# Designs tried in a protein design run: peptides against a protein of PDB entry 3J47. Part 2

Target 1, 121 residues: chain A of PDB entry 3J47
Amino acid sequence: IRLTNQLKSLKGLQSKLKDVVEYLDKVINKELPINHTILGKLQDVFNLLPNLGTPDDDEIDVENHDRINISNNLQKALTVKTNDELMVIYISNLVRSIIAFDDLIENKIQNKKIQEQRVKD
Target 2, 26 residues: chain B of PDB entry 3J47
Amino acid sequence: NAQYHLLVKQGDGLLTKLQKYGAAVR

## One batch from the design tools (peptide; made by RFdiffusion4, then SolubleMPNN; aimed at target 2 V8 L18; its pose is not in this set)

Design b1_p18_5_s1
Fold by OpenDDE base, seed 2:
Structure b1_p18_5_s1 (fold): chain B 121 residues (1-121), chain C 26 residues (1-26), chain A 18 residues (1-18)
Amino acid sequence: as target 1 above (121 residues)
Amino acid sequence: as target 2 above (26 residues)
Amino acid sequence: SIREEAEKLLKELEEYRA
């Protein structure tokens, strides 16, 4: 139940992010007017994101394209890290479930033994 | 990576044992 | 035995997270 709810929440988040990307693409293509409220909320989201690539102030001369690539690489690295963390959590929950099933199996075995002893008496 | 693969392998082993016990109880 | 292995796996997972 808990894992299923987490997966559902992640899927919902993914869907929302996709909708945002689609909206931004439409705005970039001038298919829709700029909505300042949406942009403000997006800015808030970006401000909550860990500072994805403050270029260290020193190298002024890296062309705008390189900055975008560095930002993308950092975003990718953060995504991978997040995925790894989520995977560890998933495995942990799986193991906990296995332990619970093991306890259930042991209880069933014990109950069967008790019943067999009662029949022999 | 190596630690991750080890954990996965151990988890698979545990799952296999659990399946065997489940079959024995049935 | 299964419980012990599961507990060991949990400890390893905790170590991996730390």
Scores: peptide ipSAE 0.399, ipTM 0.871, DockQ to the pose 0.811
OpenDDE base, seeds 1, 3, 4, 5: peptide ipSAE 0.385, 0.430, 0.454, 0.407; ipTM 0.872, 0.878, 0.885, 0.873; seeds 3, 4, 5 fail the geometry check

Design b1_p18_5_s2
Fold by OpenDDE base, seed 4:
Order: structure tokens, then sequence, then C-alpha cells
Structure b1_p18_5_s2 (fold): chain B 121 residues (1-121), chain C 26 residues (1-26), chain A 18 residues (1-18)
């Protein structure tokens, strides 16, 4: 049961990661704004990852300690990887905001120049 | 890691330029 | 200048996401 749940969650995470990458590609191509739903689902996956490490039920066999350490290391590695992906998304958003602000600044400069010309005439 | 840090550093540079332009337009 | 640098940053971000 536990291995099947971990594998199902890993498949879910892999699918969501693929969706995030595909979304990032669309984001990079300027086709879509940031989908808060993908970020929310990624956060949900992260919140579920620790829960994939909680067995209900009391058999602490010594073989479980190495499996728990491997599971925790894999969860940690996946957490780092997904933090890196979230950060790439965050930077993409930041860059878009910067471009939008640059356009706003340019529009303000143009409007100021037009007003200065109207005062000189 | 290194490529990511370079990307972040370029973003910070761009933000700094944007702030300077925003201040020059005020 | 800022727009051009932002576009270059976007291209690097594309390369990093691949």
Amino acid sequence: as target 1 above (121 residues)
Amino acid sequence: as target 2 above (26 residues)
Amino acid sequence: DIRKEAEELLEKLKEYSK
C-alpha cells in the first residue's frame, strides 16, 4: 500500500511537473499569464510529499529505517528540484512585470514629452 | 546552480535599471 | 535598453527551462 501511494504521488508530481514545464514554455512564449492553479497544485504536491512519508501503523522494522532515509532523501531532492522550478516561474513573472513596467515608463516619458511640447507652443 | 544564479543576477540588474528609469521619469 | 535586456533574460530563462 505505501509504495503504491508513493508511486502514485510521484506519478502525480511528475505529471504536475510536466504541466508546470509546459506552462512555463507557454509563459516564456508570452501566450499565457502565470497560472496560480499550477502553483497551488505544486504547493499541494509539496504539502503531500511529507504525508507520503507518514505511514499509519506500528512496524518499525530496521529495513524501514533505510527506506525512510531513502524516501526522505528522495523527498528532499524532489523538494529542491521543485523549488528550483518554482523559482524559474517566479523569475519569469518578475521579468514580465519588468517588461510591463518598462512599457509604462516609456508611455509616461512620451506623455511628458507631449505635454512639454504643448507648453512651448 | 551557476546558470540559475546568473539568471537571477541578470534579473536584479534589470530591476536596478528599471528603478533608475522610473526615478528619471518622476 | 531595459526591454532588450529583459528579452535576453527571457531567452536565458527558456534555455534554463529546457
Scores: peptide ipSAE 0.434, ipTM 0.885, DockQ to the pose 0.665
OpenDDE base, seeds 1, 2, 3, 5: peptide ipSAE 0.432, 0.419, 0.397, 0.427; ipTM 0.880, 0.882, 0.874, 0.875; seed 3 fails the geometry check

Design b1_p18_5_s3
Fold by OpenDDE base, seed 1:
Structure b1_p18_5_s3 (fold): chain B 121 residues (1-121), chain C 26 residues (1-26), chain A 18 residues (1-18)
Amino acid sequence: as target 1 above (121 residues)
Amino acid sequence: as target 2 above (26 residues)
Amino acid sequence: SIRKEADELLEKLEEFKA
């Protein structure tokens, strides 16, 4: 029963992680806007991941140690990959914001120039 | 890692320039 | 130009995503 529940939870987590990756890929490709709620939940997951790798000191037989190490390494690798993807999204949004501000600044400069010209006329 | 840091550095440079322009337009 | 630099940054970002 406990082992089956853990396996089910792991499968659920895997499915959710896959959905997140697919969402992130769509956001990276500019197909979907960034959902802040999803990003917040992802960040929470990442903050909890280091704690998931703490082996409960219960007598885990030596033969499973290699599988656990592989799982932990895969989890770390997936975490790094997802962090990189999130950073790419963040930078993309930052650049878009910068462009928008640049356009606003240019518009203000142009408006000032037009007003100065009208005062001189 | 190195490419990422370069991108971040370029972004920071762009932000700094934007701040300077914003201050000049005030 | 801020815009030019932003465009270059976007290009590099796309290269990083690929």
Scores: peptide ipSAE 0.426, ipTM 0.878, DockQ to the pose 0.727
OpenDDE base, seeds 2, 3, 4, 5: peptide ipSAE 0.413, 0.421, 0.440, 0.425; ipTM 0.874, 0.878, 0.882, 0.874; seed 4 fails the geometry check

## One batch from the design tools (peptide; made by RFdiffusion4; aimed at target 1 Y90 I91 N93, target 2 D12)

Design b1_p19_5
Pose (drawn by RFdiffusion4):
Structure b1_p19_5 (pose): chain A 91 residues (1-28, 36-48, 72-121), chain B 26 residues (1-26), chain P 19 residues (1-19)
Amino acid sequence: IRLTNQLKSLKGLQSKLKDVVEYLDKVIHTILGKLQDVFNLNNLQKALTVKTNDELMVIYISNLVRSIIAFDDLIENKIQNKKIQEQRVKD
Amino acid sequence: as target 2 above (26 residues)
Amino acid sequence: DELLEEAEELSTQIHELLD
């Protein structure tokens, strides 16, 4: 789902660029200003990435903890299944 | 870095315990 | 086994980011 959404966003840029190229050919405004703003707004993320790296580490640790909890419950379920099997054999 | 490593080390320690439990179950 | 493999991958990724 996230991927499809990202693709839609990139699709708009691609189409928008084509339109801009055609527009320029024909010329040979508000949209242009808006695009410039967006440009000014990965390069900059480079410095910002430094912080993101730290935060990514924290969300990785959290995911690890959740995986451990899930493994615990999984062990319990397996034990219950074994007990059920034993009861059936007794029967 | 040392502080960050500390939290990481603790997380690893818990993971070890969980692995030990899994081995005991097997 | 799959959950442990995923946990090992996450631990490796945490250590790589720490380095």

## One batch from the design tools (peptide; made by RFdiffusion4, then SolubleMPNN; aimed at target 1 D103 L104; its pose is not in this set)

Design b1_p20_5_s1
Fold by OpenDDE base, seed 5:
Structure b1_p20_5_s1 (fold): chain B 121 residues (1-121), chain C 26 residues (1-26), chain A 20 residues (1-20)
Amino acid sequence: as target 1 above (121 residues)
Amino acid sequence: as target 2 above (26 residues)
Amino acid sequence: KDEELLKKIEEGQEALEKLK
């Protein structure tokens, strides 16, 4: 029962990660805005992932060692891949925020110059 | 992990500089 | 689309919580 639930959870996580990747590709292509709520919930999932990789040391039958290693390597590879995707999102949002703030600052400087000219006339 | 944390820290540093500049233009 | 992704994210959180 526990192993079947773990496999179901892992399959659910894999499907979910695929959906996140597809969403990411659409965001990178500027087809969709980034949803901050999705990002926050994804981070919460990642904070729970480290607890999936501790087999309680008390029942590791030696015959499962190769399957556990493959599972742990897959989880590690998925964690790295998703960390890289989150990083790309974070940088992309940061750059967009910087550009938007730079434009706001320039607009404010221009408005101030126009007001100073109107007071001198 | 370490490279990601470094990159996040660099981004936060840029955001802080931008906030200071925006406050100085006010 | 975003709501569907959110729902999938919640289902995965619940699956992770049941695994604890």
Scores: peptide ipSAE 0.378, ipTM 0.817, DockQ to the pose 0.031
OpenDDE base, seeds 1, 2, 3, 4: peptide ipSAE 0.388, 0.381, 0.300, 0.391; ipTM 0.825, 0.822, 0.859, 0.829; seeds 1, 2, 4 fail the geometry check

Design b1_p20_6_s1
Fold by OpenDDE base, seed 2:
Structure b1_p20_6_s1 (fold): chain B 121 residues (1-121), chain C 26 residues (1-26), chain A 20 residues (1-20)
Amino acid sequence: as target 1 above (121 residues)
Amino acid sequence: as target 2 above (26 residues)
Amino acid sequence: ELVKLVLEQEKLLKELEELI
């Protein structure tokens, strides 16, 4: 149940992220007018992302195209790192669940042995 | 006795599947 | 890949729940 709900939530987030990308592509292609309310919420999400590198205060006039590519690479690296961390947490929770089930099986086994002894006395 | 050994054997089967899963993720 | 791992865990969890 809990794991299925987490997977469902992650699939919902992935679908919503796809809808945002499709919206941005339509705006870039001039198929839709820029919705300022959606853009503001997207900007808030980008501001909640850990600062994609303060460029150290060395003045380099790098054309806006290269800054977008560097920002995308850092965001991709952070997304990969977050996915790897979530995977490690998931494996750790799995291993803990299995140890707890092994202990529960052994406890049930011991309880059955004690009950069988009490029926023989 | 027989149900107990069946339960242990089924648990060992799960542990083995789990070890294979852990090795496939690594 | 991660979704495949999650599905395999749900299967293992169900097999354990039938054992309890």
Scores: peptide ipSAE 0.357, ipTM 0.845, DockQ to the pose 0.338
OpenDDE base, seeds 1, 3, 4, 5: peptide ipSAE 0.278, 0.272, 0.293, 0.301; ipTM 0.846, 0.848, 0.848, 0.848

## One batch from the design tools (peptide; aimed at target 1 M87, target 2 Y4 K9)

Design b1_p21_5 (made by RFdiffusion4)
Pose (drawn by RFdiffusion4):
Structure b1_p21_5 (pose): chain A 91 residues (1-28, 36-48, 72-121), chain B 26 residues (1-26), chain P 21 residues (1-21)
Amino acid sequence: IRLTNQLKSLKGLQSKLKDVVEYLDKVIHTILGKLQDVFNLNNLQKALTVKTNDELMVIYISNLVRSIIAFDDLIENKIQNKKIQEQRVKD
Amino acid sequence: as target 2 above (26 residues)
Amino acid sequence: EELKEEAEELLEQAEELKEEL
């Protein structure tokens, strides 16, 4: 789902660029200003990525913890299944 | 870095215990 | 039980580290 959403966003840019190129050919305004703002707003993320890296590490650790908890419950389920099998054999 | 490594080390320690429990179950 | 307690402690420490960042 996230991927489809990202593609939709990029699609808009691609179409928007085509329109802009055609517009410029024809000319040979508010949208242009808006685009410039967006441009000013990956390069900048480079410095900001330094911080993101730290936060990514924390969210990785949380995910690891969750995986451990899930494994614990999984072991319990497996034990219950074994007990059920034993009971059936006895029967 | 050392502080960050400390939390990482603790997380690894818990992972080891969980692995030991899985081996005991097997 | 011990593993769950240790997991909760690690999550609390991870939240505190996130706040410090």

Design b1_p21_5_s1 (made by RFdiffusion4, then SolubleMPNN; from b1_p21_5, 10 letters changed)
Fold by OpenDDE base, seed 4:
Structure b1_p21_5_s1 (fold): chain B 121 residues (1-121), chain C 26 residues (1-26), chain A 21 residues (1-21)
Amino acid sequence: as target 1 above (121 residues)
Amino acid sequence: as target 2 above (26 residues)
Amino acid sequence: SSIRKEAEELLKQAEEFRKSL
């Protein structure tokens, strides 16, 4: 039962990660704004990661120590990967904001040039 | 890590240029 | 224009980083 639940949870996480990557692609392609719901889902994945690494306190025979270490290492690797994905989302938002500010600055420059021309006429 | 730090550094460079440009437009 | 060009390059690098994840 536990192994099947871990495999199901891993498949669920993999599916969610795929959905996040697909969303990130749309975000990078400027097709969609960042949705807070995806950030919430990623946080939920992070909060569920500890549950993937908790073998219930059933008798940890010495052979399970290696499996627990592998599970903890996998959990750390998944945590790092999810953090990197969140950072890519954050950077993509920053870049969009920078572009929007650049457009505003350019618009202000154009307006200033138009006003200076009107004063000379 | 290295690619991430490079992206952050480039973002900081962009922000600095944007600030300078915004100050010149005032 | 210089800021836009650099922003586009930053986006490209972010995409490459995403492809590496």
Scores: peptide ipSAE 0.456, ipTM 0.893, DockQ to the pose 0.667
OpenDDE base, seeds 1, 2, 3, 5: peptide ipSAE 0.415, 0.418, 0.423, 0.415; ipTM 0.884, 0.886, 0.888, 0.883; seeds 2, 5 fail the geometry check

Design b1_p21_5_s2 (made by RFdiffusion4, then SolubleMPNN; from b1_p21_5, 9 letters changed)
Fold by OpenDDE base, seed 1:
Structure b1_p21_5_s2 (fold): chain B 121 residues (1-121), chain C 26 residues (1-26), chain A 21 residues (1-21)
Amino acid sequence: as target 1 above (121 residues)
Amino acid sequence: as target 2 above (26 residues)
Amino acid sequence: SEILEEAEKLLKKAEELLKQL
């Protein structure tokens, strides 16, 4: 049971990571606005959190049940924290991409002005 | 969570402005 | 917290760049 729950939580984390990567790819490709997909995936994570903790109703001794619940809550909290960290890294990369795009636009405008000046001379 | 949502919202606002600028330069 | 602060700094830089355009 405990090992199965750990494996399930790890699979959940892996799914979330895959989802974050897919979101990153969609944003890089300008296919989706950042907020809707990130928020949707966060919501999916939160919606999956209740499903990660249901032990099958097998007769497990009360002491083991409390330890399992604490371990599951901690693992859920760690999963949320890891997801938040990855999301912040994502936003940072997005902002860097935006800055780079702005610089490219500025360079294009400057090059156009230089060409227009050369045609007038 | 709330700080993250705020940051994401600000990032979207920036992205929207960038898209408008990119469309104006084209 | 540190990553969040870095993200906020990047966002501010991007906003400043957009104001210059």
Scores: peptide ipSAE 0.400, ipTM 0.866, DockQ to the pose 0.095
OpenDDE base, seeds 2, 3, 4, 5: peptide ipSAE 0.377, 0.382, 0.397, 0.369; ipTM 0.861, 0.861, 0.867, 0.858

Design b1_p21_5_s3 (made by RFdiffusion4, then SolubleMPNN; from b1_p21_5, 11 letters changed)
Fold by OpenDDE base, seed 5:
Structure b1_p21_5_s3 (fold): chain B 121 residues (1-121), chain C 26 residues (1-26), chain A 21 residues (1-21)
Amino acid sequence: as target 1 above (121 residues)
Amino acid sequence: as target 2 above (26 residues)
Amino acid sequence: SEIRKQAEELLKKAKEFLEKL
């Protein structure tokens, strides 16, 4: 049962990571806005990952120490990868915000010029 | 890592310029 | 006029940044 759940969770994580990568590629290509729901679900998956690597206190055989270290290293590597993905998302949002503000500033300048022309007439 | 930090720094620099511009348009 | 030119330059830099993503 436990191995099956770990495998299912790993497959779920792999699928989700694939979806995130595909989403990031679409964000890079300017095709889609950030889906906060995807980010929330990703974060939830990561918050559950620590629980997948904890052996129940009853199965601490000495042979598991290397497996625990491998699991912790894998979890750490996955956490780093996720942080990098979230950082790319953050930059993409920042750039979108910058463009939106640039457009707002240009609109404000145009409106100001129209008002200045109306005062001179 | 270094390419990422360069990208962030470029974005922050752009944001700072945008803020200055927005303040000048007020 | 100068403010508009600065906005256009900023937009150009934002596009260049997006192309590097």
Scores: peptide ipSAE 0.380, ipTM 0.868, DockQ to the pose 0.162
OpenDDE base, seeds 1, 2, 3, 4: peptide ipSAE 0.369, 0.372, 0.383, 0.375; ipTM 0.857, 0.866, 0.871, 0.859; seed 3 fails the geometry check

## One batch from the design tools (peptide; aimed at target 1 I89 I91, target 2 L18)

Design b1_p22_2 (made by RFdiffusion4)
Pose (drawn by RFdiffusion4):
Structure b1_p22_2 (pose): chain A 91 residues (1-28, 36-48, 72-121), chain B 26 residues (1-26), chain P 22 residues (1-22)
Amino acid sequence: IRLTNQLKSLKGLQSKLKDVVEYLDKVIHTILGKLQDVFNLNNLQKALTVKTNDELMVIYISNLVRSIIAFDDLIENKIQNKKIQEQRVKD
Amino acid sequence: as target 2 above (26 residues)
Amino acid sequence: LEERIEELEEEIEELEEKLEKK
C-alpha cells in the first residue's frame, strides 16, 4: 500500500515535468514558483539524516522487543498444542 | 556512542535469555 | 527521545523479570 502511494506521488512529478517541458517549448507561472519552493524544501536530508539515523535505531530496538514478546507467546502456544496432542494419545 | 551502546547491550542481553528459553523448550 | 529510551528500558526490565520467572 505504501509503495502504491509513493508511486502515485512520483507519477504526478513525472507528468508534471512533461507538462512543464511542453509549456516551456510553447512559450519559446504560479506552478513554477511552487515547484521552486519544493526544490528548496535528499540533499538537505543529508544533514538531517544524521538525526534520523539515531531515531531509526530506536525504532529498530523497539521492533526487536516486540519480536521477543511475540516469540514468548508463540512458545506458550506450542506447549498448549503439545499438551492437546498428549491428551488425544491418552484417549 | 557509549550510552547508545549501553542500551544496545541490554537489548542483546534480553535476546540471549529468550534464545536460552527456546533451547530449553526444544 | 530520552523519554522513549526510558520507556524502552522499562519494557526491557519488565521482560527480563518475566523471563526470570519462567

Design b1_p22_6_s2 (made by RFdiffusion4, then SolubleMPNN; its pose is not in this set)
Fold by OpenDDE base, seed 1:
Structure b1_p22_6_s2 (fold): chain B 121 residues (1-121), chain C 26 residues (1-26), chain A 22 residues (1-22)
Amino acid sequence: as target 1 above (121 residues)
Amino acid sequence: as target 2 above (26 residues)
Amino acid sequence: SSELEELRKQADELLNQIEKLR
C-alpha cells in the first residue's frame, strides 16, 4: 500500500512536472502569461517532499537502509528538477521585464522626437 | 546546486542592471 | 537621444546574456 501510494504520487508529480514544462515552453514562446497558481502548487509539492521521506521510527529493520538511500536520491532529484522549473519561471519573468523596458524606452524616444518637432514648428 | 546558484546570481545582477536603466529612463 | 539609444543597447546586451544562460 505505501509503495503503491508513493509510486502514484510520483507519477502524479511527473505528470504535473511535464505540464509545467509544457507551460514554461509556451511562456518562453510568449504564447501564455506566467500563472502564479502553478508556482504555488509546485511550492506545496516541495513542502510535502520532506514528509514523504520520514521513516516511522517504530520498525528500524535492516531493509530500511536501501529504502532511505532511494528516497533521499529521489527527493534530491525532485528538488533539482523543481529548482530548474523555478529557474525557468524566473528567467521568463526577467525576459518579459526586459521586453517591457525596451518598449518603454522606445515610447520615450518617440515622445521626445514628437516634442522636439513641435518646438521647431 | 552550484550551477543553479551561479545562474540565480547572474540573473540578479542582470535584474539590478535592468532596474538601473529603467530608473535612468524614467 | 544618444543616452536613450545607449540604454536600449545595454538592455539588448542584458537580453543576450540571459539567452546565453538558458
Scores: peptide ipSAE 0.332, ipTM 0.843, DockQ to the pose 0.243
OpenDDE base, seeds 2, 3, 4, 5: peptide ipSAE 0.322, 0.347, 0.344, 0.324; ipTM 0.836, 0.843, 0.846, 0.838; seeds 3, 4, 5 fail the geometry check

Design b1_p22_7 (made by RFdiffusion4)
Pose (drawn by RFdiffusion4):
Structure b1_p22_7 (pose): chain A 91 residues (1-28, 36-48, 72-121), chain B 26 residues (1-26), chain P 22 residues (1-22)
Amino acid sequence: IRLTNQLKSLKGLQSKLKDVVEYLDKVIHTILGKLQDVFNLNNLQKALTVKTNDELMVIYISNLVRSIIAFDDLIENKIQNKKIQEQRVKD
Amino acid sequence: as target 2 above (26 residues)
Amino acid sequence: AAAAIKAEAAALAAQAAALAAA
């Protein structure tokens, strides 16, 4: 789902660029200004990425903890299944 | 870095204990 | 042993939350 959403966003840019190229050919405004703003707003992320790296580490650790909890419950379920099997054999 | 490594080390420790429990179950 | 692991996991989660808040 996230991927489909990202693709939709990129599609708009692609189409938008084509339109802009055609517009320029024909010319040979508010949209242009808006685009320039967006441009000014990955390069900048470079410095910002330094911080994001730290945060990414924290969310990785949280995911590892969750995986451990899930493994615990999984072991309990396995044990219950084994007990049920034993009961059936006894019967 | 040292502080960050500390929390990482603790997380690894818990992971080891969880692995030991899985081995005991096997 | 599973209870101790859950307790340590809760403590580690609290420490990770405190580090994220800092």

Design b1_p22_8_s1 (made by RFdiffusion4, then SolubleMPNN; its pose is not in this set)
Fold by OpenDDE base, seed 3:
Structure b1_p22_8_s1 (fold): chain B 121 residues (1-121), chain C 26 residues (1-26), chain A 22 residues (1-22)
Amino acid sequence: as target 1 above (121 residues)
Amino acid sequence: as target 2 above (26 residues)
Amino acid sequence: SELEELRKQADELLKQIEELRA
C-alpha cells in the first residue's frame, strides 16, 4: 500500500511537471497567463515531498540510510528543477507586464498629442 | 544559476526604466 | 526611442527564457 501510494504520488508529480512545461510553452508563445491553480498544485506537491523522504524514526537499518540519502538527493534535485521552472514563469510574466505597460504609455502619449492638436485647432 | 540571475537583473532594470518612463509621461 | 529600447530588452529576456527551456 505505501509503495503504491508513493508510486502514484511520483506519477502525479511527473504529470504536474509536464503540465508546468506545457504551461511554460504557452507563456513563451504568448497564449496564456500563469495558471495560479497549477502553481498551487505544485506547491502542494512540494509540501508533500519532504514527507516522502522522512523515514519514520523507527528502523535505523544502515541500508535504509543510504536509500534515504538517495531519496533526499532526488527530492532536492527535483525541488531545484521546479524552482527554476517557477522562476522562468515569473520572469515571463514580468516581461509580459512590462510590454503591456509600454503599450499603455505609448497610448497615453498619443492621446495627449491628439488633445494638444485639438486645442491648437 | 548565473544565467537566471542575469535574466532577473535585466528584468529588474527594464521594470525600473518602465517606471521612470511612466512617471515622465504623467 | 526609449520605448523601443525597452521593447528590445523585453524581447531579449523572452529569448533567454526560451534558451533556458530548450
Scores: peptide ipSAE 0.333, ipTM 0.833, DockQ to the pose 0.664; fails the geometry check
OpenDDE base, seeds 1, 2, 4, 5: peptide ipSAE 0.328, 0.316, 0.329, 0.316; ipTM 0.840, 0.833, 0.835, 0.832; seeds 1, 2, 4, 5 fail the geometry check

## One batch from the design tools (peptide; made by RFdiffusion4, then SolubleMPNN; aimed at target 1 L104 I105; its pose is not in this set)

Design b1_p23_1_s1
Fold by OpenDDE base, seed 4:
Structure b1_p23_1_s1 (fold): chain B 121 residues (1-121), chain C 26 residues (1-26), chain A 23 residues (1-23)
Amino acid sequence: as target 1 above (121 residues)
Amino acid sequence: as target 2 above (26 residues)
Amino acid sequence: LDELLKLVEEQEKRLKELEEKVR
């Protein structure tokens, strides 16, 4: 039962990570706005990751030590992958904020030039 | 890790310049 | 990642051109 639940949780996480990557690619391509709900759900997945790999302490038979090491390595690899995805989201937000601010400044410069021309006439 | 820190540093540098420019245009 | 780096570099170029227009 426990191994089947871990595989189901891993498949669910893998699907969610794929959806996040696809969303990030659309954000990079400027096709979609940054969805804070996707970021929040990703953070929730991270907060749940420690809970997905804590075996309930109730059956440490000696045969489980190799399975625990494999599970811990998989969780570590998933944590690293998901950290990289959060970083890509952060950079995408940064780049969008920069673009929006550049456009704001350009508009402000144009308005200032128009006002200076009107004072000379 | 190193490439990511470089990218973040470049983005932070750009934001800082953008903030200075926005303050000079006010 | 490489595409994100390229986008940041393009924005840095636009920012420099904007700074030169306000000086």
Scores: peptide ipSAE 0.335, ipTM 0.860, DockQ to the pose 0.080
OpenDDE base, seeds 1, 2, 3, 5: peptide ipSAE 0.323, 0.326, 0.327, 0.314; ipTM 0.857, 0.860, 0.859, 0.855; seed 2 fails the geometry check

Design b1_p23_1_s3
Fold by OpenDDE base, seed 4:
Structure b1_p23_1_s3 (fold): chain B 121 residues (1-121), chain C 26 residues (1-26), chain A 23 residues (1-23)
Amino acid sequence: as target 1 above (121 residues)
Amino acid sequence: as target 2 above (26 residues)
Amino acid sequence: LDKLLELVNRNLELLKELEEQVR
């Protein structure tokens, strides 16, 4: 029963990671803005990941315990990597938003200068 | 983890400021 | 306008510092 639940959890995580990577590629390509809901759901997954690795049942043979530990370490490493990728994309979108905002400010400054010149003529 | 959450929080704060200003510029 | 430009520049600097901390 426990091994089947771990495999199901790992498969769910793998699917979610794939969805994240696909979303991230779309954001890199400027096709989509950062979705805060996706980021929040991902943070929730990361906060739940430590709990996915808690073995609350003390009766698994030493050989199964080593395989579970290796799987959990790989899952933790994949989790950290995914967090870093999300952070990079979050920052990249933030930078893009700032640039777009700077352009908006510059356009407003130019419009104001044009209006001030028209009042002096 | 804590540094990541701080970074995300700072960025969200920045994005919120940018949105408020963009709305005030319109 | 000048206060806004200052705010944007400060935000850009904070963002650069943040990007440098992530590398």
Scores: peptide ipSAE 0.329, ipTM 0.871, DockQ to the pose 0.042
OpenDDE base, seeds 1, 2, 3, 5: peptide ipSAE 0.294, 0.311, 0.302, 0.304; ipTM 0.854, 0.857, 0.855, 0.853

Design b1_p23_6_s1
Fold by OpenDDE base, seed 1:
Structure b1_p23_6_s1 (fold): chain B 121 residues (1-121), chain C 26 residues (1-26), chain A 23 residues (1-23)
Amino acid sequence: as target 1 above (121 residues)
Amino acid sequence: as target 2 above (26 residues)
Amino acid sequence: DQLLELVLQGLQLLEELIKELEA
């Protein structure tokens, strides 16, 4: 039961990570805005990942050492993947900030040109 | 971790350059 | 024009960073 629940949770996390990647691809393609709620949920998943690998210390019989190592390696791999996704989100936000700033600068330049023309008239 | 920090540092460097340019245009 | 060039350079750097992340 416990192992099945862990596997189900891991599969659920993997599916959610896939959805985040698909969302990030749409964001990179400028099809959708970055959803901060997705970022928050990804951070929550990241914060829960370390807790998924704490075996309750009380039943460490020797046969579980290999399973614990596999689980820890999977958690580390998921942690790295989550960090990479967070980085992609950060970069995507950076790109949007750059675009918005470019538009702001262009608007200011246009406004300045209009004002200079009005002073000459 | 190190590559991530490097990437973030590069992104922050770009933001800083953009901010300086925007301040110069104002 | 200089601003557009800086934005393009920023976008290119971001694209390279994304490629490094996907590798």
Scores: peptide ipSAE 0.330, ipTM 0.861, DockQ to the pose 0.036
OpenDDE base, seeds 2, 3, 4, 5: peptide ipSAE 0.304, 0.329, 0.299, 0.310; ipTM 0.855, 0.858, 0.859, 0.852; seeds 3, 5 fail the geometry check

